Peptides against a protein of PDB entry 3VA4. Designs and how they scored, part 19

Target 1, 107 residues: chain A of PDB entry 3VA4
Amino acid sequence: EPIGQLRLFSGTHGPERDFPLYLGKNVVGRSPDCSVALPFPSISKQHAVIEISAWNKAPILQDCGSLNGTQIVKPPRVLPPGVSHRLRDQELILFADFPCQYHRLDV

## One batch from the design tools (peptide; aimed at target 1 N68)

Design b2_p12_6 (made by RFdiffusion4)
Pose (drawn by RFdiffusion4):
Structure b2_p12_6 (pose): chain A 107 residues (1-107), chain P 12 residues (1-12)
Amino acid sequence: as target 1 above (107 residues)
Amino acid sequence: RMTPEEAWAKYG
């Protein structure tokens, strides 16, 4: 069962798309093989990873050296490549120009 | 390019 959710907000691309997040590595990228496939040209083929060790542990987000970056929306931050960031419930994230929101599920 | 401030204003 999914233990988290990545919401890609509605936009030019159409209505909101929701992606389940599971225990283990959840790769965000453009490649259809990615756990979270965001099939937009500005997204890197392997853009970022969300690692989840347990349903009761904060996911760790890292940028994988993406071209257009990964940012935390609030407080505003750029995530340097390879630096771990613990995700908080409802935290807004940008992958390139695409805003998303992480949501922890229950349980 | 979208800024954090713009994303927060629209979706936060």

Design b2_p12_6_s1 (made by RFdiffusion4, then SolubleMPNN; from b2_p12_6 with M2L W8A K10R)
Fold by OpenDDE base, seed 2:
Structure b2_p12_6_s1 (fold): chain B 107 residues (1-107), chain A 12 residues (1-12)
Amino acid sequence: as target 1 above (107 residues)
Amino acid sequence: RLTPEEAAARYG
């Protein structure tokens, strides 16, 4: 069962999409093999990873050396490639310029 | 390009 969710907000690209997040590595990227598939040209094939080690621990977000970067919205911060960022519930994230939000699910 | 500031304003 999913223990988290990543929401891609609606925009010019299309409607809102919600992606379930599971224990382990959840890859964000343009590749259709990604757990969070964002099929947009500005998203790298393997853009970032959200790793969840336990249901009661905050996920870790890492940029995978993406072309157009990964940013935290509040406070604003560019994530250097490979540097771990502990996600807070309801955290807003930019993958390239695509706004997303992490949501912790009750499990 | 969507900035963090704009994202915060729209989706925060």
Scores: peptide ipSAE 0.717, ipTM 0.963, DockQ to the pose 0.970
OpenDDE base, seeds 1, 3, 4, 5: peptide ipSAE 0.673, 0.276, 0.245, 0.309; ipTM 0.957, 0.860, 0.850, 0.876

Design b2_p12_6_s2 (made by RFdiffusion4, then SolubleMPNN; from b2_p12_6, 4 letters changed)
Fold by OpenDDE base, seed 4:
Structure b2_p12_6_s2 (fold): chain B 107 residues (1-107), chain A 12 residues (1-12)
Amino acid sequence: as target 1 above (107 residues)
Amino acid sequence: PLTPEEALARYG
């Protein structure tokens, strides 16, 4: 069962989409094999990873050395590649210029 | 492209 959800807000790319997040690694990227597949040119094939462990249900976000970066919106900051960021509920994230929001599910 | 500031204004 999903532990969390990543919402991609609507935009010029199309309508809003929700992606379930599970225990383990949830790869964000342009490749169709990614758990969170964002099929857009500005997204790297393997852009970032959201990892959720059994002992700590708060997800850890890492940029995977993406071309166009990963940013936290509040407070604004660019995530250095490979550096762990603990996601807060309702965290706003930019993968390249695509706005997303993490939501923790009650499980 | 969308900036963090703009994202905060729209979705924050």
Scores: peptide ipSAE 0.590, ipTM 0.941, DockQ to the pose 0.884
OpenDDE base, seeds 1, 2, 3, 5: peptide ipSAE 0.566, 0.578, 0.561, 0.571; ipTM 0.937, 0.939, 0.936, 0.938

Design b2_p12_6_s3 (made by RFdiffusion4, then SolubleMPNN; from b2_p12_6 with R1S W8L K10R)
Fold by OpenDDE base, seed 3:
Structure b2_p12_6_s3 (fold): chain B 107 residues (1-107), chain A 12 residues (1-12)
Amino acid sequence: as target 1 above (107 residues)
Amino acid sequence: SMTPEEALARYG
């Protein structure tokens, strides 16, 4: 059962998409095998990872050395590769130029 | 091509 969700907002690329997040590693990337598959050329094959170690702990976001970066929107912050960022509920994230939002689910 | 500023304005 998913314990989190990553929403890709609608845009010129298409409609909104919601991706379930599970315990363990949830890879964000252009590769179709990624948990959060963002099939866009500006997204790296393995762009970032959201690791959830327990239902009651904040997920950890890490950029995986992506070409076009991962940013937190509020407050603005570019994530250096491999540096852990604890996700807050409703956190706004840019993977390259794609706006997403993390949501903690009630379980 | 969304910027952080645009993202903040729209979703912040």
Scores: peptide ipSAE 0.708, ipTM 0.958, DockQ to the pose 0.778
OpenDDE base, seeds 1, 2, 4, 5: peptide ipSAE 0.129, 0.132, 0.132, 0.130; ipTM 0.775, 0.776, 0.778, 0.779

Design b2_p12_6_s4 (made by RFdiffusion4, then SolubleMPNN; from b2_p12_6, 4 letters changed)
Fold by OpenDDE base, seed 2:
Structure b2_p12_6_s4 (fold): chain B 107 residues (1-107), chain A 12 residues (1-12)
Amino acid sequence: as target 1 above (107 residues)
Amino acid sequence: SLTPEEAAARYG
């Protein structure tokens, strides 16, 4: 059962997609093996990770040394590789230039 | 490409 969701907004790449997030490490990347597979050339094979340690704790986002970076939208902040960022509900994230939104699910 | 400012305007 998913306890979170990452939404990829619609764009020139195609329609909106929602990815379930589970306890543990949810890898964001271009590789099809990733929990959040973003099959776009500007996304690194292993771009970032969203780690959820408990259902009642905020997820931790870390960039994995991606080529084109990971940014928080509001307030604007580039995430240095390996630095933990605690995600807020409804937080907007840019993986490279792909806008996404984290949503906490009520379980 | 999309900037954080543009993202905030469109999706925030």
Scores: peptide ipSAE 0.595, ipTM 0.941, DockQ to the pose 0.897
OpenDDE base, seeds 1, 3, 4, 5: peptide ipSAE 0.547, 0.335, 0.571, 0.460; ipTM 0.932, 0.883, 0.936, 0.915

Design b2_p12_7 (made by RFdiffusion4)
Pose (drawn by RFdiffusion4):
Structure b2_p12_7 (pose): chain A 107 residues (1-107), chain P 12 residues (1-12)
Amino acid sequence: as target 1 above (107 residues)
Amino acid sequence: PVLPPRPVSPQP
């Protein structure tokens, strides 16, 4: 069962798309093989990873050296490549120019 | 060309 959710907000690409997040590595990228496939040209083929050790542990987000970056929206931050960031529930993230929101599920 | 962060609001 999914233990988290990555909401890709609605936009020029159409209505919101929701992606389940599971225990283990959840790769965000453009490749259709990615756990979270965002099939837009500005997304890197392997853009970021969300690693989840348990349903009761904060996911760790890392940028994988993406071309257009990964940013935390609030507080505004750029995530340097390879630096771990613990995701908070409801935290807004940008992958390139695409805003998303992480939600923890229950349980 | 890493993009800068920008303000975003949650959607319903």

Design b2_p12_7_s1 (made by RFdiffusion4, then SolubleMPNN; from b2_p12_7 with R6V S9E)
Fold by OpenDDE base, seed 5:
Structure b2_p12_7_s1 (fold): chain B 107 residues (1-107), chain A 12 residues (1-12)
Amino acid sequence: as target 1 above (107 residues)
Amino acid sequence: PVLPPVPVEPQP
């Protein structure tokens, strides 16, 4: 069962996409084998990771040294590579210029 | 978004 979801909002790239997030490491990146595959040239092959260690713990987001960065929208913050950021429910994230939203699933 | 994105460039 997925523990959370990452929504990629619709844009010039196409429609909205929803990615299930599971326990463990959910890699965000351009590589097709990433859990959250964002096949866009501005996304690093391995861009970031969302790690969920337990169902009752907030996921941890880390930028993996991406070229175009990972940012939190509110409050605005650029995530330094490798620094853990605890995701809040409904948090808005930019991977490069792609807006996404994390939310916890109640299943 | 509140924070403008960093410059976006294609990557190899």
Scores: peptide ipSAE 0.087, ipTM 0.731, DockQ to the pose 0.108
OpenDDE base, seeds 1, 2, 3, 4: peptide ipSAE 0.060, 0.060, 0.045, 0.072; ipTM 0.715, 0.715, 0.696, 0.720

Design b2_p12_7_s2 (made by RFdiffusion4, then SolubleMPNN; from b2_p12_7 with S9Q)
Fold by OpenDDE base, seed 3:
Structure b2_p12_7_s2 (fold): chain B 107 residues (1-107), chain A 12 residues (1-12)
Amino acid sequence: as target 1 above (107 residues)
Amino acid sequence: PVLPPRPVQPQP
């Protein structure tokens, strides 16, 4: 069962989408086989990864060397490629120009 | 409220 959720906010691309996050590596990218598939030109095929090692541990976000980058919104921060960032519940993330939000599920 | 993203480029 899912341990977390990544919400892609609504925009010019269409309505809001919610992606379940599971134990292990949840790849974010343009490739259709990604766990979080964002089929948009500005997203790298393998853009970032959200790794969840246990239900009681904060997920780790890493940019995978994407072209257009991964950013944390509050406070503003560009994530260097391959550097681990511990996700906080309700954290707002920009994958390229797409705003998303991580949410920890009650499990 | 979401901060405006940096300029981005489409990818092949």
Scores: peptide ipSAE 0.205, ipTM 0.813, DockQ to the pose 0.093
OpenDDE base, seeds 1, 2, 4, 5: peptide ipSAE 0.182, 0.186, 0.184, 0.185; ipTM 0.796, 0.809, 0.808, 0.810

Design b2_p12_7_s3 (made by RFdiffusion4, then SolubleMPNN; from b2_p12_7 with S9E)
Fold by OpenDDE base, seed 1:
Parts: sequence; structure tokens; C-alpha cells
Structure b2_p12_7_s3 (fold): chain B 107 residues (1-107), chain A 12 residues (1-12)
Amino acid sequence: as target 1 above (107 residues)
Amino acid sequence: PVLPPRPVEPQP
């Protein structure tokens, strides 16, 4: 069962979408086989990864060397490629220019 | 507060 979710906010691209996050690696990217598939040209095929372990349900976000980057909104921070960032519940993330929000599920 | 958008280029 999902441990968290990533919400892609609505925008010019279309309506809001929610993606379930599971234990292990949840790849964010333009490739259709990604766990979090964002089929937009500004998103790298393999853009970032959200990893959740059984030991610690708080996800670790890493940019995978994306072209347009991954940013944390508050406080503002551009994530260097491969550097781990522990996600907080309700954290706002920009994958390229697409705003998303992580939500920890109560399961 | 939100981050100002950066220029975005299409992926190949």
C-alpha cells in the first residue's frame, strides 16, 4: 500500500493529479514507466527519485541530474544532483517549473 | 512564498 503521495498541482498542463508513493524508489520523470510520470517536455526522462525505506517513512528526494532541476520552495533551495533531501510532510517541490506537494499518508 | 520560475528548456 502507498506510504505517501505526490500531488501535481493543476496548471496550464491540465488538472491536478495524485501519484501514490511506495516503499523503495519512486522515480519522477517524463518516461511513461516512471512511478511519477510527468509527461512534459521540460521534465527529464529520469528527473528525480523519491526513496522511502521501511526504517524511516520520511522520503528522501534526490535530483538525478535533471536538465531543469529540482527545487524546494520553502525555504528556497535548488537541490544539487545526487544530494539527499529529507522531505517533510506537505513540502512543496518544483520539478523544473511544475509545482508539486508531498503528503505523508496515515497508514 | 514561491520560488520565481527559472528559464526552462525542452528536454531532448
Scores: peptide ipSAE 0.129, ipTM 0.744, DockQ to the pose 0.073
OpenDDE base, seeds 2, 3, 4, 5: peptide ipSAE 0.122, 0.112, 0.114, 0.087; ipTM 0.747, 0.742, 0.738, 0.698

Design b2_p12_7_s4 (made by RFdiffusion4, then SolubleMPNN; from b2_p12_7 with R6V P7A S9E)
Fold by OpenDDE base, seed 5:
Structure b2_p12_7_s4 (fold): chain B 107 residues (1-107), chain A 12 residues (1-12)
Amino acid sequence: as target 1 above (107 residues)
Amino acid sequence: PVLPPVAVEPQP
């Protein structure tokens, strides 16, 4: 069962989408086989990864060397490629120009 | 936003 959720907020691309996050690597990217598939031109095929090593540990977000980057919204910060960022509950993230929010599930 | 305007990647 999912440990977390990544919400893609609604926008010009369409409605809100909620992606379940599981133990292991949850790849964010434009490629159809990504766990978090964001089929948009500004998203790299493999853009970032959210790795959840255990249910009781904060997920780790890493940019995978994406073209348009990954950044934390508040406070604003660009994530250097390959550098681990521990996600806080309700963290707001930009993958390129797409705002998302991580949420820890109470399960 | 921290990053400059986004670029579009080719989509096969």
Scores: peptide ipSAE 0.344, ipTM 0.817, DockQ to the pose 0.091
OpenDDE base, seeds 1, 2, 3, 4: peptide ipSAE 0.177, 0.151, 0.329, 0.140; ipTM 0.760, 0.741, 0.813, 0.741

Design b2_p12_8 (made by RFdiffusion4)
Pose (drawn by RFdiffusion4):
Structure b2_p12_8 (pose): chain A 107 residues (1-107), chain P 12 residues (1-12)
Amino acid sequence: as target 1 above (107 residues)
Amino acid sequence: SLGDVDAALRAA
């Protein structure tokens, strides 16, 4: 069962898309093979990873050296490539120009 | 290029 959710907000691309997040590696990228496939040109083929060790542990987000970056929206931050960031519930993230929100599920 | 954090906040 999913233990988290990545919400890609509505936009030019259409209505909101929700992606389940599971234990283990959840790769965010443009490739259809990615766990979270965001099929938009500005997204890197392997853009970021969300690693989840347990349902009761904070996911760790890392940028994989993406072209257009990964940012934390609030507080505003750029995530350097390879640096771990613990996700908080409801945290807003930008992958390139695409805003998303992480939500921890229950349980 | 980096995304617009103010625009992301409005979208949310």

Design b2_p12_8_s1 (made by RFdiffusion4, then SolubleMPNN; from b2_p12_8, 4 letters changed)
Fold by OpenDDE base, seed 5:
Structure b2_p12_8_s1 (fold): chain B 107 residues (1-107), chain A 12 residues (1-12)
Amino acid sequence: as target 1 above (107 residues)
Amino acid sequence: MLGDVEEALRIA
């Protein structure tokens, strides 16, 4: 079962999409085989990774050296490539300029 | 909702 969810909010690209997040590495990127596939030109093929080590641990987000970056919205922070960021429940994230939200699932 | 996101982005 999924441990978390990443929501891509609706925009000019189309409607909202929800991506289940599982134990292990959930790659965010433009490549179609990514766990969180964001097929948009401004997203790097492998843009970032959300790693969930256990159901009772906060996921770790890392930017993978993306072209257009990964940012936390509140408080604002650009994530340096390869630096671990522990995701809070309901965290708002920008992959390039695409707003997303992480939330933990109660399963 | 997206509106909440937009508000958050505005604050940021």
Scores: peptide ipSAE 0.142, ipTM 0.740, DockQ to the pose 0.153
OpenDDE base, seeds 1, 2, 3, 4: peptide ipSAE 0.139, 0.140, 0.131, 0.132; ipTM 0.743, 0.740, 0.725, 0.740

Design b2_p12_8_s2 (made by RFdiffusion4, then SolubleMPNN; from b2_p12_8, 5 letters changed)
Fold by OpenDDE base, seed 3:
Structure b2_p12_8_s2 (fold): chain B 107 residues (1-107), chain A 12 residues (1-12)
Amino acid sequence: as target 1 above (107 residues)
Amino acid sequence: SLGDTERALAIA
């Protein structure tokens, strides 16, 4: 069962989508085989990765050298490629200009 | 919510 969730907020692209996150690496990208598939031209094929090592540990977000970047919204941070960022519950993330939110699932 | 995101972007 999923350990977390990544929510893509609704926008001009369409309605809100919720993506389950599992133990291991959850790739965010435009490629259809990504765990979090965001089929938009401004998203890199392999844009970022959310790695969950255990249910009781904060996930690690890394940008994979994406063209349009990965940012934390509050407080504002541009994530350098390959640098580990520990996600907090309810963290707001921009993949390119697409707003998302990480949520820990307590199941 | 999306509103929270928009607010955060405006304040940041």
Scores: peptide ipSAE 0.160, ipTM 0.726, DockQ to the pose 0.170
OpenDDE base, seeds 1, 2, 4, 5: peptide ipSAE 0.158, 0.160, 0.154, 0.156; ipTM 0.728, 0.730, 0.728, 0.725

Design b2_p12_8_s3 (made by RFdiffusion4, then SolubleMPNN; from b2_p12_8, 5 letters changed)
Fold by OpenDDE base, seed 5:
Structure b2_p12_8_s3 (fold): chain B 107 residues (1-107), chain A 12 residues (1-12)
Amino acid sequence: as target 1 above (107 residues)
Amino acid sequence: ALGDTAAALALA
């Protein structure tokens, strides 16, 4: 059922975690009800959103006006709040200072 | 590719 995956790499916070991504809006945030729940103080309660409109379309990442920002790693850039970024497979993302990777599932 | 994350962290 999941169309994609967001991997939170291991770090000082703990081990790596994989979050399934589904059709619709997958909210990234500190709140426990987020699809991608990152329970860390530097993550905003609703930090960003990964929207998947169709299985055959690249997801769109938007920062939701987070305190500590959302950044693309390569090439490096800060995402302005509300601006759509089309995710590439295997793309590396920073939510605040937490490195993550988006992966398109082939199932 | 993880080496890129180190550089990215410098942006914070």
Scores: peptide ipSAE 0.060, ipTM 0.706, DockQ to the pose 0.167
OpenDDE base, seeds 1, 2, 3, 4: peptide ipSAE 0.048, 0.057, 0.054, 0.050; ipTM 0.692, 0.696, 0.707, 0.706

Design b2_p12_8_s4 (made by RFdiffusion4, then SolubleMPNN; from b2_p12_8, 5 letters changed)
Fold by OpenDDE base, seed 5:
Structure b2_p12_8_s4 (fold): chain B 107 residues (1-107), chain A 12 residues (1-12)
Amino acid sequence: as target 1 above (107 residues)
Amino acid sequence: MLGDTEAALAIA
């Protein structure tokens, strides 16, 4: 059962896509092995990770040393590699230049 | 900043 969702907004790359997020590590990256597969050249093979340790805990987002970075939109913040960021519900995230939104599911 | 935050907000 998914605990959260990451929405990739529509853009020049194509339509909106929703990715379920589960307990454990949800890797964001260009590699097809990633839980959140973003098959775009500007996304690193393993770009970032969203780790959900428990259903009642805020997920932790970490950049994995990506080439083009991971950024929180409000307030604007570039995430240094390996630094934990607790995701807020409905938080807007940029992986490289791809806007996404995290939201907690009603489980 | 990296990316287009204004565009991201507009989409959301």
Scores: peptide ipSAE 0.042, ipTM 0.703, DockQ to the pose 0.710
OpenDDE base, seeds 1, 2, 3, 4: peptide ipSAE 0.039, 0.042, 0.039, 0.040; ipTM 0.691, 0.702, 0.692, 0.702

## One batch from the design tools (peptide; aimed at target 1 I43 D97)

Design b2_p13_3 (made by RFdiffusion4)
Pose (drawn by RFdiffusion4):
Structure b2_p13_3 (pose): chain A 107 residues (1-107), chain P 13 residues (1-13)
Amino acid sequence: as target 1 above (107 residues)
Amino acid sequence: AAAALAAALAAAA
């Protein structure tokens, strides 16, 4: 069962798309092979990873050296490549120009 | 991009 959710907000691309997040590595990228496939040109083929060790542990987000970056929306931050960031419930993230929100699920 | 972000912030509220 999914233990988290990545919401890609509605935009030019159409209505909101929701992606389940599971234990283990959840790769965000443009490739259809990615666990979270965001099929938009500005997204890197392997853009970021969300690693989840347990349902009761904070996911770790890292940028994989993406071209257009990964940012935390609030507080505003750029995530340097390879630096771990613990995701908080409801935290807004940008992958390139695409805003998303992480939600922890229950349980 | 800025408009998309503003709309995302409003929706997340």

Design b2_p13_3_s1 (made by RFdiffusion4, then SolubleMPNN; from b2_p13_3, 7 letters changed)
Fold by OpenDDE base, seed 2:
Structure b2_p13_3_s1 (fold): chain B 107 residues (1-107), chain A 13 residues (1-13)
Amino acid sequence: as target 1 above (107 residues)
Amino acid sequence: SEAELQRALELAA
């Protein structure tokens, strides 16, 4: 069962999409085998990773050396590659210029 | 939706 969710907001690319997040590593990227597959040219094949170690623990987000970066919206922050960022519930994230939101599920 | 994003950004401001 999913214990988190990453929402990609609607935009010029199309409608909103919701991606379930599970225990372990959830890769965000353009490659179709990614847990969070964002098939857009500005997204790196393996762009970032959301690692969830426990159902009651905040996930860790890391940029994987992406071309166009990963950013936190509030407070504004560009994530250096490989540096761990603990996600807060409802955290707003930019993968390249694609706005997303992390949501912890109640299970 | 983009409207939802706008609301989210406003709440995060």
Scores: peptide ipSAE 0.189, ipTM 0.765, DockQ to the pose 0.256
OpenDDE base, seeds 1, 3, 4, 5: peptide ipSAE 0.185, 0.181, 0.188, 0.153; ipTM 0.765, 0.763, 0.765, 0.741

Design b2_p13_3_s2 (made by RFdiffusion4, then SolubleMPNN; from b2_p13_3 with A1S A4E)
Fold by OpenDDE base, seed 2:
Structure b2_p13_3_s2 (fold): chain B 107 residues (1-107), chain A 13 residues (1-13)
Amino acid sequence: as target 1 above (107 residues)
Amino acid sequence: SAAELAAALAAAA
């Protein structure tokens, strides 16, 4: 059922966590209601969104005007609020200071 | 590792 996965790498916050991503909007944020709930003070309540329109299309990542930002690691890029970024498989993302990785699932 | 690289980038910001 899940189309993709967002992995939060292990760190001082704790062990690695994997979040399933589904068709539609997957909100990343501190709020417990988010699809990808990152309960950390440096993460905005609604930090970013990963939208998946179809299983055979690249997901779109947008920062939602977060306080501490969203960045792509390679090549380095700070995402301006509301600007669409097409995610590549295995793309490394920083939500504030938290390193994550997007992975496309073969289902 | 990829995780370490990302963490280092975050720390440098």
Scores: peptide ipSAE 0.103, ipTM 0.759, DockQ to the pose 0.116
OpenDDE base, seeds 1, 3, 4, 5: peptide ipSAE 0.056, 0.069, 0.095, 0.052; ipTM 0.709, 0.745, 0.752, 0.694

Design b2_p13_3_s3 (made by RFdiffusion4, then SolubleMPNN; from b2_p13_3, 5 letters changed)
Fold by OpenDDE base, seed 5:
Structure b2_p13_3_s3 (fold): chain B 107 residues (1-107), chain A 13 residues (1-13)
Amino acid sequence: as target 1 above (107 residues)
Amino acid sequence: SAAELARALEQAA
């Protein structure tokens, strides 16, 4: 059962897509086998990871040394590679220039 | 920018 969700907002790439997030590591990347597969050239094959250790703990977002970076939108913050960022509910994230939003599911 | 778009989307959500 999914613990959270990552929403990719609609854009020139197409419509909105929602990705379920589970306990463990949820890899964000261009590779098709990623939990959050973003098949776009500006996304690194393995761009970032969202790790959820428990349903009652905030997920940890970490950039994996991506080419075009990972940023928090509000307040603005560039995430240095390998540095853990605790995600807040409703957090807005940029993977490269793709806006996404994390939210916790009530399960 | 993408960030500005995200902020706008936040307000609309």
Scores: peptide ipSAE 0.134, ipTM 0.711, DockQ to the pose 0.342
OpenDDE base, seeds 1, 2, 3, 4: peptide ipSAE 0.123, 0.128, 0.129, 0.126; ipTM 0.701, 0.700, 0.703, 0.699

Design b2_p13_3_s4 (made by RFdiffusion4, then SolubleMPNN; from b2_p13_3 with A2E A4E)
Fold by OpenDDE base, seed 3:
Structure b2_p13_3_s4 (fold): chain B 107 residues (1-107), chain A 13 residues (1-13)
Amino acid sequence: as target 1 above (107 residues)
Amino acid sequence: AEAELAAALAAAA
């Protein structure tokens, strides 16, 4: 049973994709074994991580020292590598230039 | 989905 969801919006890369998020570390990256696999050249092999410690706690997003960065859209913020950012429900995120949205599921 | 992004950005403003 997933606790959250990360949506990759449609774009030139193709259609929208929804990725389930579970307890523990959900790695975002170009590598195919990532929980959130974004197979695009501008995404680092291990780009970022979304860690969920409990169903009733906000997930923690960290950039993993990616080449092209991780940003929060509103308010705009570039995430320094390794610095914890607590995700809000419906938060809009850029991994490199790929827009995504985090959604908390009611579990 | 492209429309979803536009709507999401607009709603967040």
Scores: peptide ipSAE 0.121, ipTM 0.752, DockQ to the pose 0.255
OpenDDE base, seeds 1, 2, 4, 5: peptide ipSAE 0.106, 0.112, 0.118, 0.114; ipTM 0.733, 0.741, 0.755, 0.753

Design b2_p13_4 (made by RFdiffusion4)
Pose (drawn by RFdiffusion4):
Structure b2_p13_4 (pose): chain A 107 residues (1-107), chain P 13 residues (1-13)
Amino acid sequence: as target 1 above (107 residues)
Amino acid sequence: SAATAAILASVLA
């Protein structure tokens, strides 16, 4: 069962798309093989990873050296490549110019 | 982008 959710907000691409997040590595990228496939040109083929060790542990997000970056929206931050960031419930993230929101599920 | 700013403004309202 999914233990988290990545919401890609509605935009020029159409309505909101929701992606389940599971225990283990959840790769965000453009490749259709990615756990979270965001099939937009500005997204890197392997853009970021969300690693989840347990349903009761905060996911770790890392940028994988993406071209257009990964940012935390609030507080505003750029995530340097390879630096771990613990995700908070409801935290807003940008992958390139695509805003998303992480939600922890229950349980 | 402007579209992204509008989305985020709406979410953070």

Design b2_p13_4_s1 (made by RFdiffusion4, then SolubleMPNN; from b2_p13_4, 5 letters changed)
Fold by OpenDDE base, seed 5:
Structure b2_p13_4_s1 (fold): chain B 107 residues (1-107), chain A 13 residues (1-13)
Amino acid sequence: as target 1 above (107 residues)
Amino acid sequence: SAETEEILARVLS
């Protein structure tokens, strides 16, 4: 059962996509094997990871040393590689130039 | 990018 969801907003790349997030590591990247597969050239094969250790704990987002970075929109900041960022519900994230939003599922 | 800004504006509105 998914604990969270990552939404990729619609754009010129295509329609909105919702990715379920589960306990453990949810890798964000260009590789099709990623839990959150973003098949775009500007996304690194393994771009970032959203780790959920428990249903009642905020997920941790880490950039994996991506080429084009991972950013939080509000407040705006670039995430240094490997530094843990605790995701807030409704957090707006940029993977490279792709806007996404995390939200906690009520389960 | 301009597209990103537009998307964010849509979401934040």
Scores: peptide ipSAE 0.305, ipTM 0.852, DockQ to the pose 0.972
OpenDDE base, seeds 1, 2, 3, 4: peptide ipSAE 0.302, 0.238, 0.128, 0.216; ipTM 0.853, 0.812, 0.735, 0.797; seed 3 fails the geometry check

